# Ledger of designs, part 3: peptides against a protein of PDB entry 3C2G

Target 1, 209 residues: chain A of PDB entry 3C2G
Amino acid sequence: IRTFDLLGLLLHDSDAIDGFVRSDGVGAITTVVQYPNNDLIRAGCKLLLQVSDAKALAKTPLENILPFLLRLIEIHPDDEVIYSGTGFLSNVVAHKQHVKDIAIRSNAIFLLHTIISKYPRLDELTDAPKRNRVCEIICNCLRTLNNFLMMWIPTPNGETKTAGPNEKQQVCKFIEIDILKKLMSCLSCEGMDTPGLLELRSTILRSFI

## One batch from the design tools (peptide; aimed at target 1 Y83 N91 N140 N147)

Design b2_p23_4_s3 (made by RFdiffusion4, then SolubleMPNN; its pose is not in this set)
Fold by OpenDDE base, seed 1:
Structure b2_p23_4_s3 (fold): chain B 209 residues (1-209), chain A 23 residues (1-23)
Amino acid sequence: as target 1 above (209 residues)
Amino acid sequence: SEEEARKLAEERRKKLDEEVEKL
């Protein structure tokens, strides 16, 4: 814990972050968070989030790291772990087709649906810190999903990958009535990515039905 | 059901929080 906290305090400079990532710092964190200590897992995932926008990640193999993190999020029902993990995921898939493919193959679409489905409606959360954290998690999920969907959106030039039948089925789960009601309940929340939510809905309705 | 899945997730979160408080 203290080591990750200290390291997080030292990694404010982009060159230092890139240096850490180039030195397999992400792999080192993923090794440490295999220990069944929740505080250590929280601190490690927070540090992953802090380095998740590093330029050096574009050259870092994520084939072993990303499936591990997705599994960690799946099995740890901790808001801080889920926040950091979904934040990491959303940053690393941005503008990286190969990383999107790894995440999708690792069942990320279904996982994100599961995360959103398991949280209470935001309008039912009276505790402001909890509501804000859940809002941030949902925003991370939406950003990640929109990043996935853009792979399959028809471009004017006619060359687009088609979503496989499994991916299409997983995406269509986000327009089921129960999940839609939950997502619509987020529109009134302060700090919600309302444009991202509307984009997700619009994209599914236009391209996946 | 979605509600059963939610309850299970809440129970797991509660157990996790209790374990963290013991550390």
Scores: peptide ipSAE 0.015, ipTM 0.390, DockQ to the pose 0.020
OpenDDE base, seeds 2, 3, 4, 5: peptide ipSAE 0.000, 0.000, 0.005, 0.000; ipTM 0.319, 0.337, 0.350, 0.328; seed 5 fails the geometry check

## One batch from the design tools (peptide; made by RFdiffusion4, then SolubleMPNN; aimed at target 1 L49 N147; its pose is not in this set)

Design b2_p24_4_s1
Fold by OpenDDE base, seed 3:
Structure b2_p24_4_s1 (fold): chain B 209 residues (1-209), chain A 24 residues (1-24)
Amino acid sequence: as target 1 above (209 residues)
Amino acid sequence: SSRLEEARKKQAEDFDEHVELAKS
């Protein structure tokens, strides 16, 4: 924990972050967080989030890392772990089709749906810190999902991949009535990625139905 | 993994059920 805290304090420089990533820092963190210590897991995931936008990640194989992280998020109900993990996911899949593929193959779409579904409606959360954290988590999920969808939407040049039937089914789960009610409850939350929410809905309705 | 496949299957089933309910 102390090591992660120290790294968090020191890794404010982009070159330092890249150096850490190039030295398999992400792999090291994922190894450490396998120990059943909640504080360690939180600290490790937070550090992952901090380095998740590093340029060096483009050269880092994530085939073994992402499935583990996704599983970690799945089994830990801790808001801080989920926040950091979904934040990491959203950053690493951005503009990287191969990483998106790894995440999708690891059932990321379903996981994102599960995460959103398990949280209460934002308008029912009276505790502001809790509400804000949940809002941020949902934003991470939305951003990630929209990034996935970009692979399958038609482009002006006509080049597009077709989502498989399983992926299509997973995506369409986000327009079911219960999840829509949850998502709509987010519109009143300050800090919500409303454009992302609208984009998700519009994309699904236009391209996946 | 088998677990992921099961989860995917469940989601697909849930989706199919939703579609059927929407058609009824």
Scores: peptide ipSAE 0.020, ipTM 0.421, DockQ to the pose 0.026
OpenDDE base, seeds 1, 2, 4, 5: peptide ipSAE 0.011, 0.006, 0.012, 0.009; ipTM 0.406, 0.385, 0.414, 0.432; seed 4 fails the geometry check

Design b2_p24_6_s2
Fold by OpenDDE base, seed 4:
Structure b2_p24_6_s2 (fold): chain B 209 residues (1-209), chain A 24 residues (1-24)
Amino acid sequence: as target 1 above (209 residues)
Amino acid sequence: SERLREARKEQDESFDETVKLSLS
């Protein structure tokens, strides 16, 4: 735990982060967080988040990392883990089709739906720190989802990959009444990525129905 | 189905109205 914290403190420089990633730092973290220690998992995921925007990640195989992380998020109800994990996910899938594919194959869409669904309505959260964290998590989810959906949005130029039936079904879950109510509850929350939410909805309605 | 599309359109409009109301 202390080691991860120390690493996090040292990894403020982009070059240092890239160096860490190039040295398979992400793999090392994922190995360490396999141990059933909540504090370790938190620290590790936080560190993952910190390095998640590293340029070196483009050259890092994530085939083994992402499924593990997704599973970790799925089974660990810790807001900090979920925050870090979804943050990591959102960053690593950005502009990387291959990574999106890995995540989607690993049932990321459904997971994100589950995450959003399991959290209370933001307007029901009276504790500001908790509400803010949940808001951030939802924003991470939305960003990730929007990144996924971009894969299947018809572009004027060229052939667009079509979402499979399962993916389409999973995407459409985000426009079901229950989840919509949940997402609507987020609109009034300060810090909410309202544009992202609207984008998600619009994209689903336009392209997936 | 066309019906589903229409239903979704109505839902979209309702949602947009709700959003507008929430943002006001």
Scores: peptide ipSAE 0.013, ipTM 0.454, DockQ to the pose 0.027
OpenDDE base, seeds 1, 2, 3, 5: peptide ipSAE 0.009, 0.007, 0.018, 0.007; ipTM 0.396, 0.425, 0.517, 0.396; seeds 3, 5 fail the geometry check

## One batch from the design tools (peptide; aimed at target 1 Y83)

Design b2_p25_2_s2 (made by RFdiffusion4, then SolubleMPNN; its pose is not in this set)
Fold by OpenDDE base, seed 1:
Structure b2_p25_2_s2 (fold): chain B 209 residues (1-209), chain A 25 residues (1-25)
Amino acid sequence: as target 1 above (209 residues)
Amino acid sequence: MKRLSKEEAEKLLKENEELFKKLLE
């Protein structure tokens, strides 16, 4: 725990972060957070989030790391873990087709749906810190989902992949009425990524055309 | 973009429901 805090303080610039990542820092964190200590898991996931936009991640093998992290988020109902984990996921899949594929194969779409489904409506949360954290989590999920769905939208200038039947089924969960109500209700909440939600709406619709 | 009101969000929801229904037919 103290080590992760120290590392967070030392990693202030992109070069230091890249150096840490090149030295298999992400793998090291993943190894440490396998121990059943909530504080350790929270600190480790926070550190993962801090390095999640590093350029060196493009060369980091995430085949074992991502499935582990996704499972960790699934089994640990801690807002801070979920926040850090979904933030990490959102950043690492951005503009990286191979990472998106790993995440999707690891049932990431279903997991995102599960996370969104578990949280109440933002307007029902009276505690501002809690509401803000939940808002951030939902935004992370939506950004990640949008990144996935964009792969299957035909573009005039590019060949698009077709979603498999399992992926289509998972995506269909997001057009269920209860989920749609929750997502649309978020548009009226302060702090919500309204542009992201609207983009997701458009992306979902285009995915079914 | 500005935040939508609850009423505006509900309107968009209804529009989405109709669009999705049509697309899934």
Scores: peptide ipSAE 0.032, ipTM 0.546, DockQ to the pose 0.095
OpenDDE base, seeds 2, 3, 4, 5: peptide ipSAE 0.015, 0.018, 0.024, 0.021; ipTM 0.445, 0.489, 0.567, 0.535; seed 3 fails the geometry check

Design b2_p25_2_s3 (made by RFdiffusion4, then SolubleMPNN; its pose is not in this set)
Fold by OpenDDE base, seed 1:
Structure b2_p25_2_s3 (fold): chain B 209 residues (1-209), chain A 25 residues (1-25)
Amino acid sequence: as target 1 above (209 residues)
Amino acid sequence: MKRLSKEEAEEELKKNEKLFQELLK
């Protein structure tokens, strides 16, 4: 715990973060968070989030790391872990087709749906810190999902990948009436990425055309 | 884009429902 806090303080510049990542720092964190200690898991996932935009991640093999993190988020019902984990996921998949493919193969689309489905409506949360954290989690999920779906949208000048039948089925879960109502209820909430949510809607629609 | 009002959010929901129902036909 104290070690991760110290690392978080030391990794304040991009060069230090890149150095940590190049030394397999992400792998080291994932090894440590395998221990059943909630504080350790929280601290480790927070550190993952802090390094999730590092340039050196482009050279880091994530084939073993991402499936582990996704499983951790799935089985550990902790808002801070889910926040950090979904934040990490959203950052590492951004503009990286290879990383998107790893995440999708690891059932990330379904996991995102599960996360969103488990949280209450934002307007039903009276505790502001809790509401804000849940809002951030949902925004992370939406950003990640949008990044996945953009792979399957036809572009005028490019070859578009086709989603497999499993992926299509998982995406269809996001157009079910209950989940749509939940997502759209967020549009009026303070702190919600309303443009991002509307972009996701557009992306979903385009994915089915 | 600014935060939507509750009424605007409900309108967007109705638009979504209509659009998705059309796509599922």
Scores: peptide ipSAE 0.109, ipTM 0.687, DockQ to the pose 0.074
OpenDDE base, seeds 2, 3, 4, 5: peptide ipSAE 0.023, 0.032, 0.067, 0.020; ipTM 0.534, 0.584, 0.638, 0.420

Design b2_p25_5 (made by RFdiffusion4)
Pose (drawn by RFdiffusion4):
Structure b2_p25_5 (pose): chain A 208 residues (1-190, 192-209), chain P 25 residues (1-25)
Amino acid sequence: IRTFDLLGLLLHDSDAIDGFVRSDGVGAITTVVQYPNNDLIRAGCKLLLQVSDAKALAKTPLENILPFLLRLIEIHPDDEVIYSGTGFLSNVVAHKQHVKDIAIRSNAIFLLHTIISKYPRLDELTDAPKRNRVCEIICNCLRTLNNFLMMWIPTPNGETKTAGPNEKQQVCKFIEIDILKKLMSCLSCEMDTPGLLELRSTILRSFI
Amino acid sequence: STEEAEELLEEMKENQAKRLALASS
């Protein structure tokens, strides 16, 4: 845990996090967090969140790491893990088609739907720290969805990709009535929460 | 020497906080 904390202090900028990724740091973190201990898991995922915007992640073999992290997000009961995992997922799919492909094959879009649907409305959360966390989680999920949807919107540049039935059923769950009600309620609930502005802006982009 | 080590640690924490803000944005 202290090693994770120390690496977190050292990796202050883009060159450092890219150096860590080229040294197989992401693979090392994911291997270590297989140990069943929550403090250790929390610490490893915090560091993964920190290095997630690395451009070197375009070169790292993610065929095994990514499905493992999606499974962790799916079953780990604590919000800090979910926060870190979905934050990492949003950055790691960004600008990387083959990584989006890995995530789709592992049902990443279906998992975003499940994560968003498990939380009550933001007005039903009393403690401010927790409400801000759920807000940032939902924001992370919708930012990940938006990085996927770019593939299938007609671009005059000429890269009109066709969605397979697998991608179609996952994306179409986001027009089911239950998640639309929840998403529209986040847009209008009446809530002093620092992440709310970014969240409403991101929701509008998802609908667009 | 102890005061310089404390100031260095605070600077490292501020840099980590900036790094985490970027990663979370």

Design b2_p25_5_s2 (made by RFdiffusion4, then SolubleMPNN; from b2_p25_5, 16 letters changed; failed a check: too like the target's own chain)
Amino acid sequence: DLEELERLLKLLLERREAALARARA

Design b2_p25_7 (made by RFdiffusion4)
Pose (drawn by RFdiffusion4):
Structure b2_p25_7 (pose): chain A 208 residues (1-190, 192-209), chain P 25 residues (1-25)
Amino acid sequence: IRTFDLLGLLLHDSDAIDGFVRSDGVGAITTVVQYPNNDLIRAGCKLLLQVSDAKALAKTPLENILPFLLRLIEIHPDDEVIYSGTGFLSNVVAHKQHVKDIAIRSNAIFLLHTIISKYPRLDELTDAPKRNRVCEIICNCLRTLNNFLMMWIPTPNGETKTAGPNEKQQVCKFIEIDILKKLMSCLSCEMDTPGLLELRSTILRSFI
Amino acid sequence: SLLEELEEESDEASSERMETIRAEA
């Protein structure tokens, strides 16, 4: 845990996190967080979140790491882990087609739907720290969804990709009535929460 | 064009957020 904390302090900028990724740091973190201990898992995922915007992640073999992290996000009961995992997912799929492909094959879009749906409306959360966390979680999920949807929107540049049935059923779940009600309620609930502005802006983009 | 602009704004906001996380770490 202290090693994770120390690496978190050392990796201050882009060059440092890229150096860590080229040294197989992401694979090392994911291997270590297989140990069933929550403090250790929370610390490893915090560091993964920190290095998630690394451009070197375009070169790292993610065929095994990514499905493992999606499974972790799916079953781990604590919000800090979910926050870190979905934050990492949103950055790691960004600008990387082959990584989006890995995520789709592992049902990443279906998982985003499940993560958003499990939480009550933001007006039903009393403690401010927890409400802000659920807010940032939902925000991470919709950011990840938006990074996927770009593939299938007609671009005059000429890269009109066709969605397979697998991608179609996952994306179409986002027009089911339950999630639309929840998403629209985040847009209008009445809520002093620092992440609310970014969340509402991201929701509008998801509908667009 | 609108989608490219929104992508760029998202990228900038994500970079600022990650810089803040690293500064606070």

## One batch from the design tools (peptide; made by RFdiffusion4, then SolubleMPNN; aimed at target 1 L49; its pose is not in this set)

Design b2_p26_1_s1
Fold by OpenDDE base, seed 5:
Structure b2_p26_1_s1 (fold): chain B 209 residues (1-209), chain A 26 residues (1-26)
Amino acid sequence: as target 1 above (209 residues)
Amino acid sequence: SAAKRLEEARKKQAEDFDEHIKLSLS
């Protein structure tokens, strides 16, 4: 725990972060958080979030790391773990097709649906810190989903990756009544990425409707 | 033109989707 906190304090610049990643720092964190200690898991996931935009991650194999993180988020009910994990996921899939593919194969789309389904409507949360954290989690999920959908949008240049029927079905879950009610409740919440929600709507339309 | 028809189709799809969302909120 103290080690992760210390590392977080030391990683203030891009070169230091890249150095950590090149030294298999992400793998080291994922190894440590496999131990059943909630504080350690929180600290490790937070550190993952802190290094999630490192350039060196583009060259880092995530074949085993990403599925593990997704499983951790799935089974761990901790909002802080989910926040850090979805934040990490959102950042690492951005502009990296191979990482998106790993995530999708690891059932990430359905997991995002599950995460959103877990939380109540934001207007039902009276505690501001809790509401804000849930809002951030939902935004991370929506951003990640948007990044996935962008792969399947037909481009004028004729470059189109085709989504499989399973992926389409998983995406369709986001337009179910209960999910839509929750997403719409976010529009009135302070801190919600409304442009992100609108962009998600646009990408759904462009991909499947 | 084909471009205009495509734009009109996309507009209709967007309207249909918005209606779906509206109905889902009821």
Scores: peptide ipSAE 0.021, ipTM 0.404, DockQ to the pose 0.026
OpenDDE base, seeds 1, 2, 3, 4: peptide ipSAE 0.018, 0.017, 0.009, 0.017; ipTM 0.388, 0.402, 0.298, 0.385

Design b2_p26_5_s1
Fold by OpenDDE base, seed 1:
Structure b2_p26_5_s1 (fold): chain B 209 residues (1-209), chain A 26 residues (1-26)
Amino acid sequence: as target 1 above (209 residues)
Amino acid sequence: SEEEEKKLLEELLERALTDSSLVKYR
């Protein structure tokens, strides 16, 4: 725990973060968070989130890391772990087709739906800190979904992939009424990534309407 | 427009309330 805190303090600039990532820091964290210590898992996942936008991740093999993280998020009932993990996922898939492919093969779409479905509507949460954290988690999930959907939307000047039947089926779960209500609820929350959510809204409409 | 997009989203919600199969992925 203390080691992760100290390491987090040292990772204050992009060069330090890139250096950490190049030294297999993500793999090291992944190894440490395998221990059944909730505080350690929280600290490790928070550190993953901190380095999740590193340029060096483009050169880091994630074939073993992503499936592990997805499984960790799936089985660990901790909002802080889920927040950090979904934030990491959202950042690492951004603009990286190969990472998107790994995530999708690792059942990420279904997991994202499961996470969103697990939480109550934001308007049902009276505790502001809890509500905000849940909103952030849902936003992370939805932003990740947006990154996937964008691959399959025809653009005049862009490369478009075709979603497989399984992916299409999993994506269709996001047009369920409960999911759409949660999206709309997130759009009404102040301090959230409203531009990103608006982009997702547009992406959903372009995908399904 | 943003208003048109909201209206389309409302339509999507309405379809989801009746049968999600009415909305086909493109």
Scores: peptide ipSAE 0.032, ipTM 0.415, DockQ to the pose 0.057
OpenDDE base, seeds 2, 3, 4, 5: peptide ipSAE 0.016, 0.017, 0.026, 0.026; ipTM 0.416, 0.397, 0.415, 0.441

Design b2_p26_5_s3
Fold by OpenDDE base, seed 2:
Structure b2_p26_5_s3 (fold): chain B 209 residues (1-209), chain A 26 residues (1-26)
Amino acid sequence: as target 1 above (209 residues)
Amino acid sequence: SEEKKKEELERLLELALTSESLVKYK
């Protein structure tokens, strides 16, 4: 844990972070968090989040890292891990088609649905820190989902991919009544990515049904 | 093992230190 604290201090600027990533820092973190230690997992995921916007990630093979992270998020009922992990995911998939593909192949869409579904309505959370963290997690999920959906939205001068049947089915789950109620409950939450939520809904309604 | 974990953590630290050093001396 102390090591991760030190790492956080050392990786204080974008160049340091980028250098760390170029040196397979993400892989190294992933190796460390494979140990069954909750504190290490939290710290490692937090560090992953910290470096998740590094430009060097575009050249970093994530074929092994992303599936592992997704699995980690899946099996850990830890808000901090989920927050950091979904934050990492949302950042690494941004503007990187190949990374989106890896995540989607690793069942990320379904996982994100599961994550959102497992949390109570935000308006029912009376503990502000908890509510805020859950809000952030949902925002991370929304951002990630919107990033995925962008792959399948036709552009005037661009080529677009078509979502497979499984992906389409998984995407459509986000407009089911229960999940919609959950997402709508977020609108009143301070810090909620309302535009992202609206974008998600709109995109699904326009392009996937 | 705990020893291996410690070694990996130390390696991470070394990696970060190296990165920091590279930035400082560019």
Scores: peptide ipSAE 0.091, ipTM 0.682, DockQ to the pose 0.014
OpenDDE base, seeds 1, 3, 4, 5: peptide ipSAE 0.032, 0.023, 0.024, 0.022; ipTM 0.581, 0.564, 0.552, 0.497

Design b2_p26_8_s1
Fold by OpenDDE base, seed 1:
Structure b2_p26_8_s1 (fold): chain B 209 residues (1-209), chain A 26 residues (1-26)
Amino acid sequence: as target 1 above (209 residues)
Amino acid sequence: SYVKLPPLLSDEEFEKLLKEVEEKLK
C-alpha cells in the first residue's frame, strides 16, 4: 500500500510513467492486487488509472493483465475500484484494436452493462460525492463501449469488423429504455460529456443498421 | 441462453426520451 502511494507521487511525467510501464509495472500491480486486501486493491487500481495513458502500453502484452482486471472489477464491487478500473479500461482500449479484442473476448461488454445496471439513476443519489463518482464510472463505461462499437460501423476509410451474434446481443442490452434513462441521468452532473453521450447514441444506432 | 433483442430506437424516439429525462431533472 505504501509502495503504491509512493509510486503515485513519483509518476508525474510521461517519461517516468513510460519507464514504469516498460519495467512491467502494470503486471506488478495486477499481481499485488490479487491479494484479498481492500486498501491494497484500491491503491493498486488507482495507480493503474494513473499510468493508463502511457504510450508504452501499446508495446505491453495485456493478454494476461486485462482479464484479471476485468475479473477484479466483477468480484470487488467497490466504487473506487470500479472507478479506477473502468478508467484504466477506457484509456487502454482507446485507439488500440488488439486491446479492444482482448477486452471483448474477456466479456467486457457484459461487464459494462452489469456495472451500469447496479447503480441507480443519478437523480436518486442525494449524496453529491457518491453521485459524482457514479457519474464518472458510467462515463468511463460509455467511453469504453463507444470505442468497441466503432469497430463495427462501416466506414469508407477504415477497417470494419462484423460483430458476432453474441456481441450484438450484449450491445442491444444498452438500448433498453431503463438503461438509456440511467445514461441520460448523467446530464444532471456537472462536467458530463454530453457530446460523447450523443456520439454513443449515434454509434449504437449505426451499429444495427 | 437467447435473449430477445429489444427494438432499436429511432433518432426521433431517442431525442424524445432525452428531452423527457431532461425535463424531469429540472
Scores: peptide ipSAE 0.029, ipTM 0.538, DockQ to the pose 0.048
OpenDDE base, seeds 2, 3, 4, 5: peptide ipSAE 0.014, 0.016, 0.021, 0.022; ipTM 0.399, 0.405, 0.445, 0.550

Design b2_p26_8_s2
Fold by OpenDDE base, seed 3:
Structure b2_p26_8_s2 (fold): chain B 209 residues (1-209), chain A 26 residues (1-26)
Amino acid sequence: as target 1 above (209 residues)
Amino acid sequence: SFVKLPPLLSEEEFEKLLKEVLEKLS
């Protein structure tokens, strides 16, 4: 825990972050958080989030890291862990086809739906900090989904990748009315990435044409 | 790889597409 806190302080710029990532820092974090300590897991996931947009991640093998992180998010009913983990996921898959593929193979789409489904409607949350955190989690999930769906949108030349039947089935769950309502509720939250959520809304529908 | 998204759907286009999707999935 102390080490993660110290590392977080040292990773204050993009060059330091890239250096950490190039030295297998992400792998190191995921190794350490295998120890069953909630505070350690929180600190580790927060640090993962901090480095999640590093350019060096494009060259980092994530085949063992992503499945572990997804499992960690799945089994920990901790908003901070889920926030950090989904934030990491959303950033790390962005613009990286191979990372998207790893995440999808690791049942990420289903997990995203599960995460969104477990939270109450935002209007039922009276505590503003809690509501905002839940909204951020949902947004992270939806942003991640949007990144996945981009793969299946036709290109200008008419070519497109085809989602597998399992992926299509899981994506279909996101057009359920309760999920759409949660999406819409996020659009009304202050400070949220409204454009990104609007893109998702469009992208989800386009994926089923 | 990076792919650019097409322009956002208008509300009218969204509603039309939603209807089509729901009909297809029913």
Scores: peptide ipSAE 0.060, ipTM 0.418, DockQ to the pose 0.264
OpenDDE base, seeds 1, 2, 4, 5: peptide ipSAE 0.013, 0.034, 0.027, 0.025; ipTM 0.352, 0.605, 0.374, 0.620; seed 4 fails the geometry check

## One batch from the design tools (peptide; aimed at target 1 H12)

Design b2_p27_2_s2 (made by RFdiffusion4, then SolubleMPNN; its pose is not in this set)
Fold by OpenDDE base, seed 2:
Structure b2_p27_2_s2 (fold): chain B 209 residues (1-209), chain A 27 residues (1-27)
Amino acid sequence: as target 1 above (209 residues)
Amino acid sequence: SAEEERRRLIEELIEELKRIGRELEES
């Protein structure tokens, strides 16, 4: 935990973060957080989030790391872990096709749905910090989904991947009424990435309609 | 420089983290 805290204090610029990633820091974190200690897991995931936008991640093998993190998010009820994990996922898949593929193969789309489904509507949360955190989690999930869907949108120049039937089915779950209500509730949250939500809507329409 | 010192400290902490990881895997 101390090591995570210290690293968190030091990794504030892109060069330092990239250096950390190039040194297999992400792998090191994921190894450590396999130990069943909640505080350790929180600290580790927080650090993962902090370095999740590193450019160096494009060259980092994530085949073993990402599935583990997805599993961790799946089984851990801690909002802070879920926040950090979904944030990491959202950032790490951005602009990286191979990472998106790993995530999708690891059932990430379904997991995102599960996470959103787990949380109540934001208007039912009276605790502001909790509500804000849940909102952020949902936004992370939606941003990640958007990143996945973008792969299947035809580009002006080039071949476009097509979503498999299983992926399409999983995506369709996000347009369920209960999910949509939760998404709409996020739009009312202060600081919510409304443009991102609107972008997701547009992306869904472009992908499947 | 302060930046170089920070870099060295980060590297040390990474190694420490890796050490901890190895110890956990071996347990």
Scores: peptide ipSAE 0.421, ipTM 0.874, DockQ to the pose 0.935
OpenDDE base, seeds 1, 3, 4, 5: peptide ipSAE 0.413, 0.425, 0.405, 0.397; ipTM 0.871, 0.876, 0.867, 0.864; seed 3 fails the geometry check

